# Designs tried in a protein design run: peptides against a protein of PDB entry 2AKA. Part 80

Target 1, 299 residues: chain A of PDB entry 2AKA
Amino acid sequence: MEDLIPLVNRLQDAFSAIGQNADLDLPQIAVVGGQSAGKSSVLENFVGRDFLPRGSGIVTRRPLVLQLVNSTTEYAEFLHCKGKKFTDFEEVRLEIEAETDRVTGTNKGISPVPINLRVYSPHVLNLTLVDLPGMTKVPVGDQPPDIEFQIRDMLMQFVTKENCLILAVSPANSDLANSDALKIAKEVDPQGQRTIGVITKLDLMDEGTDARDVLENKLLPLRRGYIGVVNRSQKDIDGKKDITAALAAERKFFLSHPSYRHLADRMGTPYLQKVLNQQLTNHIRDTLPGLRNKLQSQL

## One batch from the design tools (peptide; aimed at target 1 L7 Q296)

Design b2_p30_6_s2 (made by RFdiffusion4, then SolubleMPNN; from b2_p30_6, 20 letters changed)
Fold by OpenDDE base, seed 4:
Structure b2_p30_6_s2 (fold): chain B 299 residues (1-299), chain A 30 residues (1-30)
Amino acid sequence: as target 1 above (299 residues)
Amino acid sequence: SSQQQAWQQQLEQLFKEIDELIKKLEEEEA
């Protein structure tokens, strides 16, 4: 079972290297959500490092294939600069930005061409995620007025695939009925079979409100359920609060909150990472025979 | 092309690895 995710990583790298879109419908988890939904923070919390682009508007402008690999050493590698080991995660961030700008130009446009990033760390489980551009309705910079639809079309290239699991990231401090992530997931997965819900910003909800009904899978049922997380606040990020301290604060939040304490063992970033590892591994196992047959037909 | 040949060889290797993993999984489930 431990070798399944690395095998799919090799497939992903191989397809990316030849510029072929993954026509083989590789088992993967696509991360979807509106701008500022907390996607980047969730991914960084898995690694325990700040390494993703930050800013206003559309931050992720290309798909990022993030391959987490458990290792005794901590470093990152890009497929586009193979052999260069990054130990400074700020340099990783800068490389993502530079490589994005190289392809999209300075207009803050988007490109469907993935960036492949592998992160080796003793603090991660084996996990591969495809971080997708945040859904937006408002163009920023020199983006075209139809950027919303361009992003949507890009997302649809991933989430319509039968072997794609969907990590739908929604902020709790917004109307969940209007969640862009849950809407797109419902469109392509109407029975909620491929979707895992992540609810962020639970700490930013109005006093006297909670997302208990959502987290208990009662409002919009997903077969794979919902997991609540608490990311670092913008103040915490600006204050350079470390992710380890943030994870401890997240645990404390769930344990101390009257509405969530009974769910605390099935909440938080560490639990999410474990669930995603397990879900992806099982999903690869289930899809592997079909992949074999498709691959065989191409030989 | 040399690139196409390298790709084909890589696909063949990946196929073998997938096939072997399937066999292992089947053995573990038996």
Scores: peptide ipSAE 0.229, ipTM 0.785, DockQ to the pose 0.627
OpenDDE base, seeds 1, 2, 3, 5: peptide ipSAE 0.111, 0.124, 0.161, 0.218; ipTM 0.706, 0.708, 0.733, 0.779

Design b2_p30_6_s3 (made by RFdiffusion4, then SolubleMPNN; from b2_p30_6, 17 letters changed)
Fold by OpenDDE base, seed 1:
Structure b2_p30_6_s3 (fold): chain B 299 residues (1-299), chain A 30 residues (1-30)
Amino acid sequence: as target 1 above (299 residues)
Amino acid sequence: SEAEEELKKELEKLFEEIDELIQKLKEEEA
């Protein structure tokens, strides 16, 4: 079963090379969330490196196909520059920014054309995620006034596909009933069959409030449930707090919190990574025979 | 096109590997 994710990665790479990636119903996990929901921090916590663009406004402007591969060595590779190995993750960040700007121009527009990034690391499980632009209602800079709808249309190209799982990232310090991620997920997955909920910013909730009912799957039930995570604070990021130390702090948070202690073994970034690996592997197994038949009929 | 032909070759190889993996999974479940 461990070889199923790498197999789909090769399919993704092959179809990306011919520009047909958007039309294929590949078994994948699309990451959706509002701007500043904590999507980038979740992805960086999986890798244990700072490598995603940061800034104000819409940071992710192209789909990022992030292929995590367990390996004895640590490096990154882009599909658009084959043969170049990146060992400095700051250079990875700069390459994402440069490649984004090359296609979208200087107006901070969006493009549906994916960036394919593979990260080899001893600290990751095999996992492929598609990071999508953050949903926003407010154009920033020179963005077109209809940018909200452009982002929505881009997300819909992924999340409407039957073989797409949805990682819905929602901040706990905002009204979860109004979560952009959960709204779009409910629109395309009304029975909650394809959606995995991630609740971020649990450490930023007001005193005397908690997300226990959500995490226990009692408030907005999803078949695949919810997983809470604690990301690094902006102060921790600015202070270059090590991600390994942040993961230890996350574990301590759940274990020490009166509302979450009983859930602690089913919370946090390491557990989320494990669940996503298992969910994706099983999903590939279940969908691959049908996908094979479909693809063969198109040859 | 040449690109389409190269894609077809890669897909054929991938389909063989898929079939082998599916068969292996079936055998492990039996």
Scores: peptide ipSAE 0.186, ipTM 0.781, DockQ to the pose 0.722
OpenDDE base, seeds 2, 3, 4, 5: peptide ipSAE 0.168, 0.176, 0.162, 0.176; ipTM 0.773, 0.779, 0.770, 0.773

Design b2_p30_6_s4 (made by RFdiffusion4, then SolubleMPNN; from b2_p30_6, 17 letters changed)
Fold by OpenDDE base, seed 1:
Structure b2_p30_6_s4 (fold): chain B 299 residues (1-299), chain A 30 residues (1-30)
Amino acid sequence: as target 1 above (299 residues)
Amino acid sequence: SEAEERWQKELDELFEEIDELIEKLKEEEE
């Protein structure tokens, strides 16, 4: 069962080479959320490294197929530069930025052509995620005025697929009823069968408020439920706070919080990673019997 | 092209692995 995710990774690589990845209904997890919802921080917390582009506005401008592979060694590889091993994760960030700019040009536009990044690490479980551009209503820089719709159309190419699971990332310090992630998930998955909710910024909620009802799956029920996480603050990121220390602080947060203590064993980044690994593995298993025929029909 | 041939070979190998896994799963369900 542990080999199912790597097998699908190889399929993703093969089809990415011909530019048809977006059209394939591979078992995968698409990560969706508004700008600044904390998507990049969740992914970096899985790896334990700072390696994703940061900044104001739209940071992710191409889909990033992030393939995490448990290994005795730590390094990254890109599909577009085969044979080059990256051991410095700052160089990984720079390569993502450079490759994004190469395709999108100077106008900070978006492209549906994915970047395929594989990270080998002893600190990860086998897990593949597709990080998608953050939803926004406001163009930044030289972006076209219709950038909101372009992003939406790009996301829809992934999340409408039957075999796509949706990791909906929503900040707790905002009205969840207005969550861009939950709105798009509900549009394409009205019964909540394919959606996993992630609630970020629980530590930034107003005093006397909590997201207990959401995390207990009582407010906006999803079949696959919700997992709360605490990411590093922007100040912590700028200060280069160690991710390991942040994960310890996250654990302490849930254990010490009156509203979340009883849920603490089902919260946090390590638990999220485990759940996603299991969900993806099981999803691949369930879809595998029809996968070959379906893939051939899509060629 | 040579690139297309290499890609097709890789795809064929992947499909063979998928077929093997499907058969293994069927055997486990019996």
Scores: peptide ipSAE 0.132, ipTM 0.736, DockQ to the pose 0.765
OpenDDE base, seeds 2, 3, 4, 5: peptide ipSAE 0.047, 0.072, 0.098, 0.101; ipTM 0.585, 0.691, 0.715, 0.716

Design b2_p30_7 (made by RFdiffusion4)
Pose (drawn by RFdiffusion4):
Parts: C-alpha cells; structure tokens; sequence
Structure b2_p30_7 (pose): chain A 299 residues (1-299), chain P 30 residues (1-30)
C-alpha cells in the first residue's frame, strides 16, 4: 500500500519533538556507517542533488529524518521551517548547517534532536531513512574527546530498538569483516535479520580483487541481503551534479565488470531504492497492526 | 480481500490520527 510509508511519516513528524524514550519504537530505517563509507553519496544519489553538509569527518551531527516522496515536481521542506518551499538544494544544505549550529554549542559536537527533511522529487521512490552520525575513532575535530562514544551511544539508542531496520553502509575498498557498520549491526542484530547491507566504492577496489562473495550474500550472510553501488560523479555544464549521467555510469560499471555483470540487475542506486521502498513498506505492514495499542502504553 | 484490508487500514489510520492530534496539542501546551 502506497499509504504505509506516508502514515509512518506523520508519526515521525509527531514524535520529532518528543525526547528519547527507550520504549517508543516506530518502524523505520536507520542509516549506519563509518565516516569513510560514503553514506552521504548514497543519499545524494537517491535525491540526484548534492544537499548534505560538506566537511572533514562528521556530516550529520543531528539525526536527519529524510522522507523522500516521489513527485512530479521537485522541492524540499523542513518541519522546522513551516510552509517554506526549498527549490535550490544548496539552500537546503545551508539550512541543515544553520539549524544544526543553532542547536550544537560546539560547532563540531552532536545532538539527538532530529531535523525533519522531506524531499519531493521525480528522482526518488517513496522511502524514509534516518541518517545518523558516522562512526570514527580519532576525535580529530574540536570537542569532545569522547566523541566516538557519544556517536556510538546515539546510534545504539536507535538501532537497539526491535522495529528499527539497519542500513549498514561499508566501503568495498576496506576490510569488510572490520566494517564499523556491520559490527555494530551484529552487536544488536546477531542473527542478521534486520540489517540491509550496502557496499559502496566498488569501483575503487584493488586491481584483481572484487566483492562478489559479499554481494552474493555468502561471506557475511544477511537475511535481507547486500546491494552494491558506485558514485561515478558526473557534472553538467555548470559544474553541478548530473544524476542521469551518474546513474548511467554506475549501470555501465556493473554491466562491464566481469565479477558483477550477472548481478547487475540487483545492483545500483535505482535497485537499492526499490528494495528499501519494498522492505520498509512490508515492515510497516508487519508492525502497524499492534502499533496504536502499543504506543499508548509506551508514551 | 483487498476491500477488507483497505477498511482495516483506514480504521487504524483514524485511530493513529487522533493520537497524533493529541501529541501535537500536548507539544503546543509546552
């Protein structure tokens, strides 16, 4: 039903101002990744526009509830900017930065207060993800020293919940067994039943190696599987993001790679969007029947 | 079967809408 994701979108809006309550458990997807995993690029390729803050290290300092709605028109709105329509995605990026600084004392720390961004676009399927701060070790920033733990604690508040599906994002040009995202997903989902794997940077692997075993769901099995993507950035005449060309380059990559050709139809951003829309919809369908009564007891 | 599933959904949505309105009112009172 095309109605389940929008219904949960209303619930997320309603609970945006309700502080942390370990018992509140809406069906949703949390995006988890190490700071080197390229998780921003995955989201920007869904939208087809660069719109996330840029900087060294952390890009998301507050949880970003990103609600993508397929539309004939293209614009964005923040719940905290009532009635305003954003059509220039550079301004969307600037608002994310400003609203974050408005809340965070130090210009590099984190806060649990979410930013609720809804994007209407022909480039997206109906899908909602909650993007969370990326994981890292060296607090190379400017306060605080325990930042690694503050980030991990914030991630755990989301992903320890049973109705929270985990989108674990890992770069292919690393030791996938040592993926921060897959490890934290294993700590809270040992059976791998509610983690969806995303492997990025497949085009950056060493010569003569590939990620076929992981993509075929054999090496690090997850019930919901893995999807590979690449960010072959193309710019138009003005030097801005050209998503049609970028998606074609990604399609050419999978069709031409001898290790991946036979899986091409199950790789790439369009397929990932399809999979997330489907899994999120089915998950909501599963959890909605008991939801109203459970919420009353948990508030 | 599809009409029954639609009716069940509409009922659940109406109940959740009432809860959402109560939550909004409570937040405004703060």
Amino acid sequence: as target 1 above (299 residues)
Amino acid sequence: EEAEERAEFEEQEAELTELIEEIEEAVEEE

Design b2_p30_7_s1 (made by RFdiffusion4, then SolubleMPNN; from b2_p30_7, 13 letters changed)
Fold by OpenDDE base, seed 2:
Structure b2_p30_7_s1 (fold): chain B 299 residues (1-299), chain A 30 residues (1-30)
Amino acid sequence: as target 1 above (299 residues)
Amino acid sequence: EEEEEKKEFEELKKELDELIEEIRAAQAAR
């Protein structure tokens, strides 16, 4: 991501100088998966900050449309409270919770109405990330009996877009054949052109079990394969374990595990970021001829 | 794979740099 930022910025600056917008139409990245699959942890790794609500069961109860904007300063802004700049990401978390509760109530209700958050940072590309509610079958609290279908319909509004990359998040300690993430991804992307499998909770697998066959793309082959990640535990988050220490622990996990050591260079959050950067690179390359034509039409 | 990715990135960088220079040249001609 860091290597693309200067290039994209230079291109955008050059187009801005001629009064044009470099509409790169960068792909949206939607994160899909069951409840507690680790979706929010995957998203926070892109921002490099802790700001998403945490807990058991359904945490994301509204879609979160996260617009990343490259900037010299770091702050967040919500569409529902324009003009308020958040520099403390704990306040960002509290605002997400408060705005969720304002619309859905405090008893686990859901809403299809997105929360729109913009994060300005020197360490991000201009990307849109979408955190989606976790798929579930059993209604709880104020959830309707048809909660499964309501969440599905909500997800379909995002994942059906041709330019949407899908991070299909499945926990390693669950049956992958029953993965709600892979089911929805296969429905909307049957050729696997825009789906990346993300396997979380590899550190929480039962002793003597491993996800080697999954990570080697042998069990349920995806065109783009699977990337294993080790997210911070809730205890690590509460203990303020920084992202750098978490990345080091993740690398150590893969290198020290007999079943994953040979895959370690194609695993972890940094590799996921690398793969996504490659997709963005390819997208930009495919967009360049159109930008050239637009430029030539204005000369 | 890493060498191919680096090569693709360098190719993209070259194409972007060329496009930026085309924009600059067009501005200078205006």
Scores: peptide ipSAE 0.216, ipTM 0.782, DockQ to the pose 0.302
OpenDDE base, seeds 1, 3, 4, 5: peptide ipSAE 0.055, 0.068, 0.026, 0.174; ipTM 0.618, 0.659, 0.583, 0.742

Design b2_p30_7_s2 (made by RFdiffusion4, then SolubleMPNN; from b2_p30_7, 17 letters changed)
Fold by OpenDDE base, seed 4:
Formats: structure tokens, C-alpha cells, sequence
Structure b2_p30_7_s2 (fold): chain B 299 residues (1-299), chain A 30 residues (1-30)
């Protein structure tokens, strides 16, 4: 069986180059969540590198099409600067920021124009994700007062598409009933058919509380279920904790926690990555036959 | 640039058609 994910990546790149990205319902996974929900940390934990913008407020201001490709070598490439290989992931971060600012200006505005980033790594499975701006209610800096609406409108352009899977990222240390990610997912996927729940910050929950009911798919049932993860802490990031140590700590967390031990084999970043790879592959297989007819009509 | 992009697109379309045909064949054999 040919690798379906790389094929869709080539289609995404081709459509991006011709400016038609918005009109094609390509099979993809959109990552949604509130600000500071841990979206960027989940993505960085897949790669094992710090390469996404960090800061206060809205950090992701353009959609980031993140194409993970399993490779013997480790480097990144941007579609907008084809042929330049980035081996320093700090330079990747800076390029994302620079390219974002080039389009949005210095006012921290948002743009629906995606950035296409491909990361080759021996530590990743083939996986494509569209990281979307974090939902917020509070404008920061020079952002317009309607920034919440602008972000929601941008997200809706992705998540309303039938072939879009939704990775809904919610922090466990916040009221999950009020999760922005789960709310938007429920709005566009009321039957929970396209949504995968990710629960972050399980290690930051108050003593005596747990997210067991959510992780067991009992609170807000999703067909595709929930996966808990423990991201690297800011201290771990500042301490340059490597991916291996972070993954080991996450595994230890689930195995040692009374509420999660029985779920440990279906939790954590490696399991999430595997599930997403499988789900995306299957989703591509299911949707490709319908794409033929759409492609023929546009050409 | 437009001609190269068109050629790349046609190539991708052909590859897509081949993959779809393979998938359809696999689904029909089950």
C-alpha cells in the first residue's frame, strides 16, 4: 500500500502553490483549542524539538500545515523557501515568526494564509496536522476587538469541511465543559464522528481530581475517543529535556497514577501519534475516491 | 511557472487516480 499521507502532502503543496488551498476539501487533521491549551506543546512533542512560536496571547496567527515525515535525517523545509534545509529548529521558529509578521504585519493580526512546514525526523511517524490559531476572548496588543470572531471564522473554514478531522486539545486543569475545543467540535461535528479529543495538563490537576471520566469517553463521548498526554513543562523546556526523557516521564506518570494506570497503554504522546497516523491514513483512504470527482471539476 | 505547475498538477492527478483505483480494487476484493 502506497503511503497515502505523503501523497496528500504533495497535493496540499501543489494546491498551496496555485493559491487554491481554501477550496479543496483534502483529508486533513485540524488542531483546535484555546490559547495555552497545549496545542503547540503536543506538536513539538511529536518532533522532540522546540520549533513553534512561544509567548503570551495568540502565538499561532496563521494556519500551520505541519507535515511530519519519517526520515533517517532530521531537518525542516518551508514551502515558501523551497530548497532551504533547516537543521536548527530555533531557526525554524524564527522563520515561522518572520513569515507570519511579513503577512500580518507587526500588529499581531491573523491571516488565513497557511504556512507549510515539512519536518523530516527519525522520531516521527508520517502525519500531517493543521495547527490553527488558539481561540481567545481577549485581544492582546494591537489586535482588533473582534479577534475572537476572526479566529473562530478562520477555524470554521477548516473544521466545517467534511474531510477535516478535528484534534480538539483541552487542558485538564480547566473546566472541560467549557473547553473551547470541544465546543467548536460539537458545533460542527455534533455526533462526534470527526473529532479526536486530546487532554493535556493532566499532571497539573488539583490533588484529588482527575480526568478519568473524560478519558474513558463517559463525559462527552467521541467516536474516536480521548487521549491524555503529559507535555514537557516549561521547566523541562528551559532545562532542554530531550524527547526520550520527556516520553519516559509521561509513561511513568500514567503508569503510576491511580486514576490512569489502567489506561496507560492508550495514553501518551507516542500512542497519540500512532493513532493520528492510523486515523489520517484510514480517512485518506475513505475520502480519496470522492476527491477524484472534485479535482476533475476544477480543472 | 504556470506550465510547470500545471504539469505537476497533472502528474499528481494521475498518481491520485492510480491510488484510487488501487483502493477501489482492494475494497472490492473484501
Amino acid sequence: as target 1 above (299 residues)
Amino acid sequence: MEEKEKEEFEKLKKELDEIIAEIEKELAEK
Scores: peptide ipSAE 0.122, ipTM 0.673, DockQ to the pose 0.036
OpenDDE base, seeds 1, 2, 3, 5: peptide ipSAE 0.093, 0.115, 0.090, 0.103; ipTM 0.661, 0.683, 0.661, 0.674; seed 1 fails the geometry check

Design b2_p30_7_s3 (made by RFdiffusion4, then SolubleMPNN; from b2_p30_7, 18 letters changed)
Fold by OpenDDE base, seed 4:
Structure b2_p30_7_s3 (fold): chain B 299 residues (1-299), chain A 30 residues (1-30)
Amino acid sequence: as target 1 above (299 residues)
Amino acid sequence: SLSQELKEFEELKKQLDELIKEIEAQQAAL
């Protein structure tokens, strides 16, 4: 069977080129999370490169359609600058920032217009994610006072679609019952059919506390379950700690932790990537017949 | 060019139709 993810990537590119990206319920995974939930670190850990904007406040200000493609070569391409191959992932970061600023201006506003980024790498599985702006409650700098609602409305354009899976990223060192990611997922997916939970910052939990009940799917049950991950600390990022070393540390964390050792083979970034690849592939298979019928009626 | 994009889209639609038929055939065999 031909890999279904590359097919949907070509559909996404074609629809983006004709400006119809918002109207088609393409099978996709939308990534949602509060600011500083560790969302960008999860995505960078899939690639093994630092390439996403970093900073305080709203970092992602446009949807980022991130198409990961397994390849013998490592490079990135943007849909808005076809034919330019990026081999320096710092230049990828700068291009995301520049293209974001080109549309949103200097006021750090948001735009619903996606950036389409394809990353070829020997270190990735075929996987497409739509990285959405982090949910925030407090405007920073020149952000509009209603920025929380603007972000929410943007997220709703994606997560309300029936063919959208939701990767809900929540930090373990915060009240998970109050997780913005899990709240928005529960609003649009009340039965937990489309939501995959990611629990970050498990290494930053207070002594004597753990997220075992959440990871075992006992507290806030999702049909697709939860996967715990350990991202690089801010100190590790600032110290330019290698992502490969961080992934080894993550594996060691789960294997050595009394509360998580029994789950260790179903935790961590590599397992998450595998699960997302499988879930997306299966979801595409299930949704494509309906998508064809819709396309045939509209074209 | 717009003409090239339309041709690419038509080819993509054809490939999609073929894959969907294959998926439907596999689902019917289960």
Scores: peptide ipSAE 0.176, ipTM 0.722, DockQ to the pose 0.036
OpenDDE base, seeds 1, 2, 3, 5: peptide ipSAE 0.028, 0.059, 0.044, 0.024; ipTM 0.539, 0.647, 0.609, 0.535

Design b2_p30_7_s4 (made by RFdiffusion4, then SolubleMPNN; from b2_p30_7, 19 letters changed)
Fold by OpenDDE base, seed 3:
Structure b2_p30_7_s4 (fold): chain B 299 residues (1-299), chain A 30 residues (1-30)
Amino acid sequence: as target 1 above (299 residues)
Amino acid sequence: SLEEELRRFQELAEQLEQLIKEIEEEQAAK
């Protein structure tokens, strides 16, 4: 059953190569969140490597189709430079930046054309995610004044598709009622059938407050529920703290917290990865008959 | 059956991969 994800990856690569990505409703998970919601940290924690662009403002400016493949070896490959194996993940970061700049130019604009990145690792489950630009309301630098709407339109191209699951990433230290991720998810998935909630920054909540009601799916119920995670602090990232050590700290956080200890086995990055793998696999299985019929009609 | 659908899907994927390879070879020859 785990082989279904690689099969869909092959289709994604094929359609990307012919420029038909926009017309295909492939089973996938789109990752949405506001700027600084912790989205990039969640993805890097899956891989166990620092490989995504960092900075102020809009960092992700093109959709990143991130294909995680369980393997005995660790390396990355881009669809746009076939045959080149990256073993240094700093080079992966640089390639994402270079390929982004090649298409968007010097104005730090956005493009809906995806970057396809495949990461082979013994530390990942088979999982494909589409990392989308972070939602923002304020243009920075040379960004166009309508950048908010450009980002929104780009996100809508993915999240409106029936076969798209939505990973909505929201920080716990902000009002969840105002979460950009949950707002867009509710707009396109009003019944909460396709949305998985991720709550970050649980360790940064004010003393005496907690997100227990959210994590127990009692405040803003989603059929697929919520999973809390604890990412590395910015200080830890700057200090190059090992992601493995951060995952251990995350586990300790949930186990030791009075409000979360009873949920600890259903929290954290490893559990999130497992849930996403299972949900994507099941979703692919359920959508395969319809997908086959659609593909046959287009080909 | 699900197995039959998977097999058909794999065949389609292989056909698409072959098509991509042909396109890439054509571009490299240009």
Scores: peptide ipSAE 0.040, ipTM 0.607, DockQ to the pose 0.250
OpenDDE base, seeds 1, 2, 4, 5: peptide ipSAE 0.027, 0.020, 0.021, 0.021; ipTM 0.590, 0.536, 0.568, 0.502; seed 5 fails the geometry check

Design b2_p30_8 (made by RFdiffusion4)
Pose (drawn by RFdiffusion4):
Structure b2_p30_8 (pose): chain A 299 residues (1-299), chain P 30 residues (1-30)
Amino acid sequence: as target 1 above (299 residues)
Amino acid sequence: AETAALEQMETDLEEIYPDIDETVTKLEEE
């Protein structure tokens, strides 16, 4: 049903101002990744526009509830900016930065108060993800020293919940067994039943190596599987993001790589969008029947 | 501020719960 994701979108809007309650458990996807995993590029490739804050280290300092709605027209709206329509995605980026600074005292710390961004676009399927601060060790920023723990604690508040599906994002040019995202997903989902794996930067692996075993779901098995993507950034005449060309370059990569050609139809951003739309819809269908009565008891 | 947020949330759920029931009914009919 094309109606399930929108219904949960209303619930997320309603609960955006309701502080942390360990018992509240909406069906949703939390995006988890190490700071080096390229998780922003995955989201920007869904939207087809650069719109996320840029900077060294942390990009998301408040949970971003990103609600993507397939549309003939292209615009964005924030729940905190009632009625305003954003058509220039640079302004969307600037609003994320401003609303975040408005809340965070130090210009580098984090807050649990979500920013609720809805994007209407022909480039997206109906899908909702909650983007969370990326993980890192060295608090190289400017306050606080325990920042690694504050980020992990915020991630755990989301992903310890049973109805929270985990989109674990890991770069292929690293030791995947040591992936921060897959490790934290294992701590709360030991059976790998509610974690969806995304492998980025496949085009950056060392010469003569590949990630076939992980992509085939053999090395680090997850019930919901892995999807690989690459960010082959193309810019148009004005120097701005050209998503049609970027997606074609990604498609050319998978079709031409001897290790991945046979999986190409199950790799790439369009396929990832399809998979997330399907899994999120089925998950909502599964959890909605008991939801109203459960919520009343938990509020 | 917190009381106001709860009151608004209750108002939103009053509008959403009928939609949840209708949706569950449609799923049961399938």

Design b2_p30_8_s1 (made by RFdiffusion4, then SolubleMPNN; from b2_p30_8, 16 letters changed)
Fold by OpenDDE base, seed 1:
Structure b2_p30_8_s1 (fold): chain B 299 residues (1-299), chain A 30 residues (1-30)
Amino acid sequence: as target 1 above (299 residues)
Amino acid sequence: ADAAARERFLAELEKIFPLIDELVERLKAE
């Protein structure tokens, strides 16, 4: 069977080109989480490159449609600058920042208009994710005082859609019961049918505490379960620690941790990639008949 | 500009739709 994800990518690109992204309920995975929850690090770990904006406050200010495509070559392309191949991922980061600033202006506001980024790599599985702005409670700098609500409204435009899966990213070193990601997911998916939990910062938990019950799907059960990951620390990122080395350290963490060893084969970034690829593929398969009918009515 | 964008969209949709249609039919036969 031909890869379903690339086919949906073409649809996403077509809809993005006309600015009607909000109207079509495309099968997709929206990534939600509080600021500093580790969303950007998860995405960068998938690619194996540093390419997302970094900084204080709201870093992601537009939805980023990240289309990962398995390929023999490694490069990135933006929908807004077709034909330009980026091989330097620092330039990719700069382009995201520039394109964000172009639309949002100098006030560090947000825009619901997506940036579409396609990354070809031999190190990725076919996977499309929509990275959404991190939820925040406190405006920073020149941000509008209602920025929290603006972000929530933007998130709701994606996560309320029936064909939207939700990747809820929550840090383990915070109260998971108060996770912004899980709260918004529960609001729009009260039965936990569309939500995949990602637990980050497992390595930063207090000594003698663990997230075993969460990862075993016993505390806050989701139909699609939870996957724990260990991202690079901010120190590691600043020190430009190699992502491959970080992935090895992640594997070692799970294997060596008494509370997680038995789960180690169902944890970590590589497993998360595989699960998301499978989940998205299956979700596309399930939604495709309905999508066909909707598209046919437009033709 | 809006008309041109719509035309481009429709042109792309016309290319994609047969692929989707064929795939759906294959899935039904499975």
Scores: peptide ipSAE 0.353, ipTM 0.872, DockQ to the pose 0.726
OpenDDE base, seeds 2, 3, 4, 5: peptide ipSAE 0.329, 0.315, 0.330, 0.295; ipTM 0.864, 0.860, 0.864, 0.849

Design b2_p30_8_s2 (made by RFdiffusion4, then SolubleMPNN; from b2_p30_8, 16 letters changed)
Fold by OpenDDE base, seed 5:
Structure b2_p30_8_s2 (fold): chain B 299 residues (1-299), chain A 30 residues (1-30)
Amino acid sequence: as target 1 above (299 residues)
Amino acid sequence: SAAAALQEFQKQLEKIFPLIDELVEKLKKE
């Protein structure tokens, strides 16, 4: 069943080559979250490498189709740079930045044109995610004053599609009821059928508070539930703490926390990867027959 | 023209259709 995801990746690559004229609803997972919600850290934890752009404000300025493929070897490939294998993930980061700048210019603008990145690794499950720009209310630098609405419009192009699952990333150290990710998910998925909740920064919550009710799916219920994760701190990232050690610390956090210990086997980044792989695979199985028929009618 | 755009789109769809068929066949075997 894991072999379905790589085949859908080939379809995604082909559709990307056709351009904007294809109103195609491919089975996919779109990642949404506010700025600093921990979205990039979640994705990097899946790969086990630092490879996403860093900085203040809007880091992701184009959709990033991240295709994870389980393999015996570790390397990355871009659709716009076919035949080049990247083994240094710092070079991957630089290529994302360069490719973004080539299209958006120097004004930190956004573009709806995706970057397609495939990562082969023995440390990943087959999984495809579409990383979307972080929601923001405040323009940075020379960004246009309406950047918030431009980002929202871009997100809506993905999350309104029936075959799009939504990975809503929200920080626990902020008011979850007012989460930008959960708000946009509720707008386009009012019954909570397509949304998976990810709660980050559980280790940064105020003393005496916890997100137990959210993680138990009691506060803001989603059919697909919530998964809590603990990412590296900025200090840990700057100190080059390895992701493997961070994953061990995450496991320890859940096991040792009085409010989360009973949920520990259904929490953390490794469990999230497994769940997303399974849900995407099942979603592909359910949606592909209908998609085939729709595409055939357009020939 | 709209007609030319549609024709080009159909041509591109013909290239991707074998991939869809491969996926559907794989689903039938599972």
Scores: peptide ipSAE 0.159, ipTM 0.716, DockQ to the pose 0.278
OpenDDE base, seeds 1, 2, 3, 4: peptide ipSAE 0.031, 0.155, 0.144, 0.146; ipTM 0.533, 0.707, 0.709, 0.709

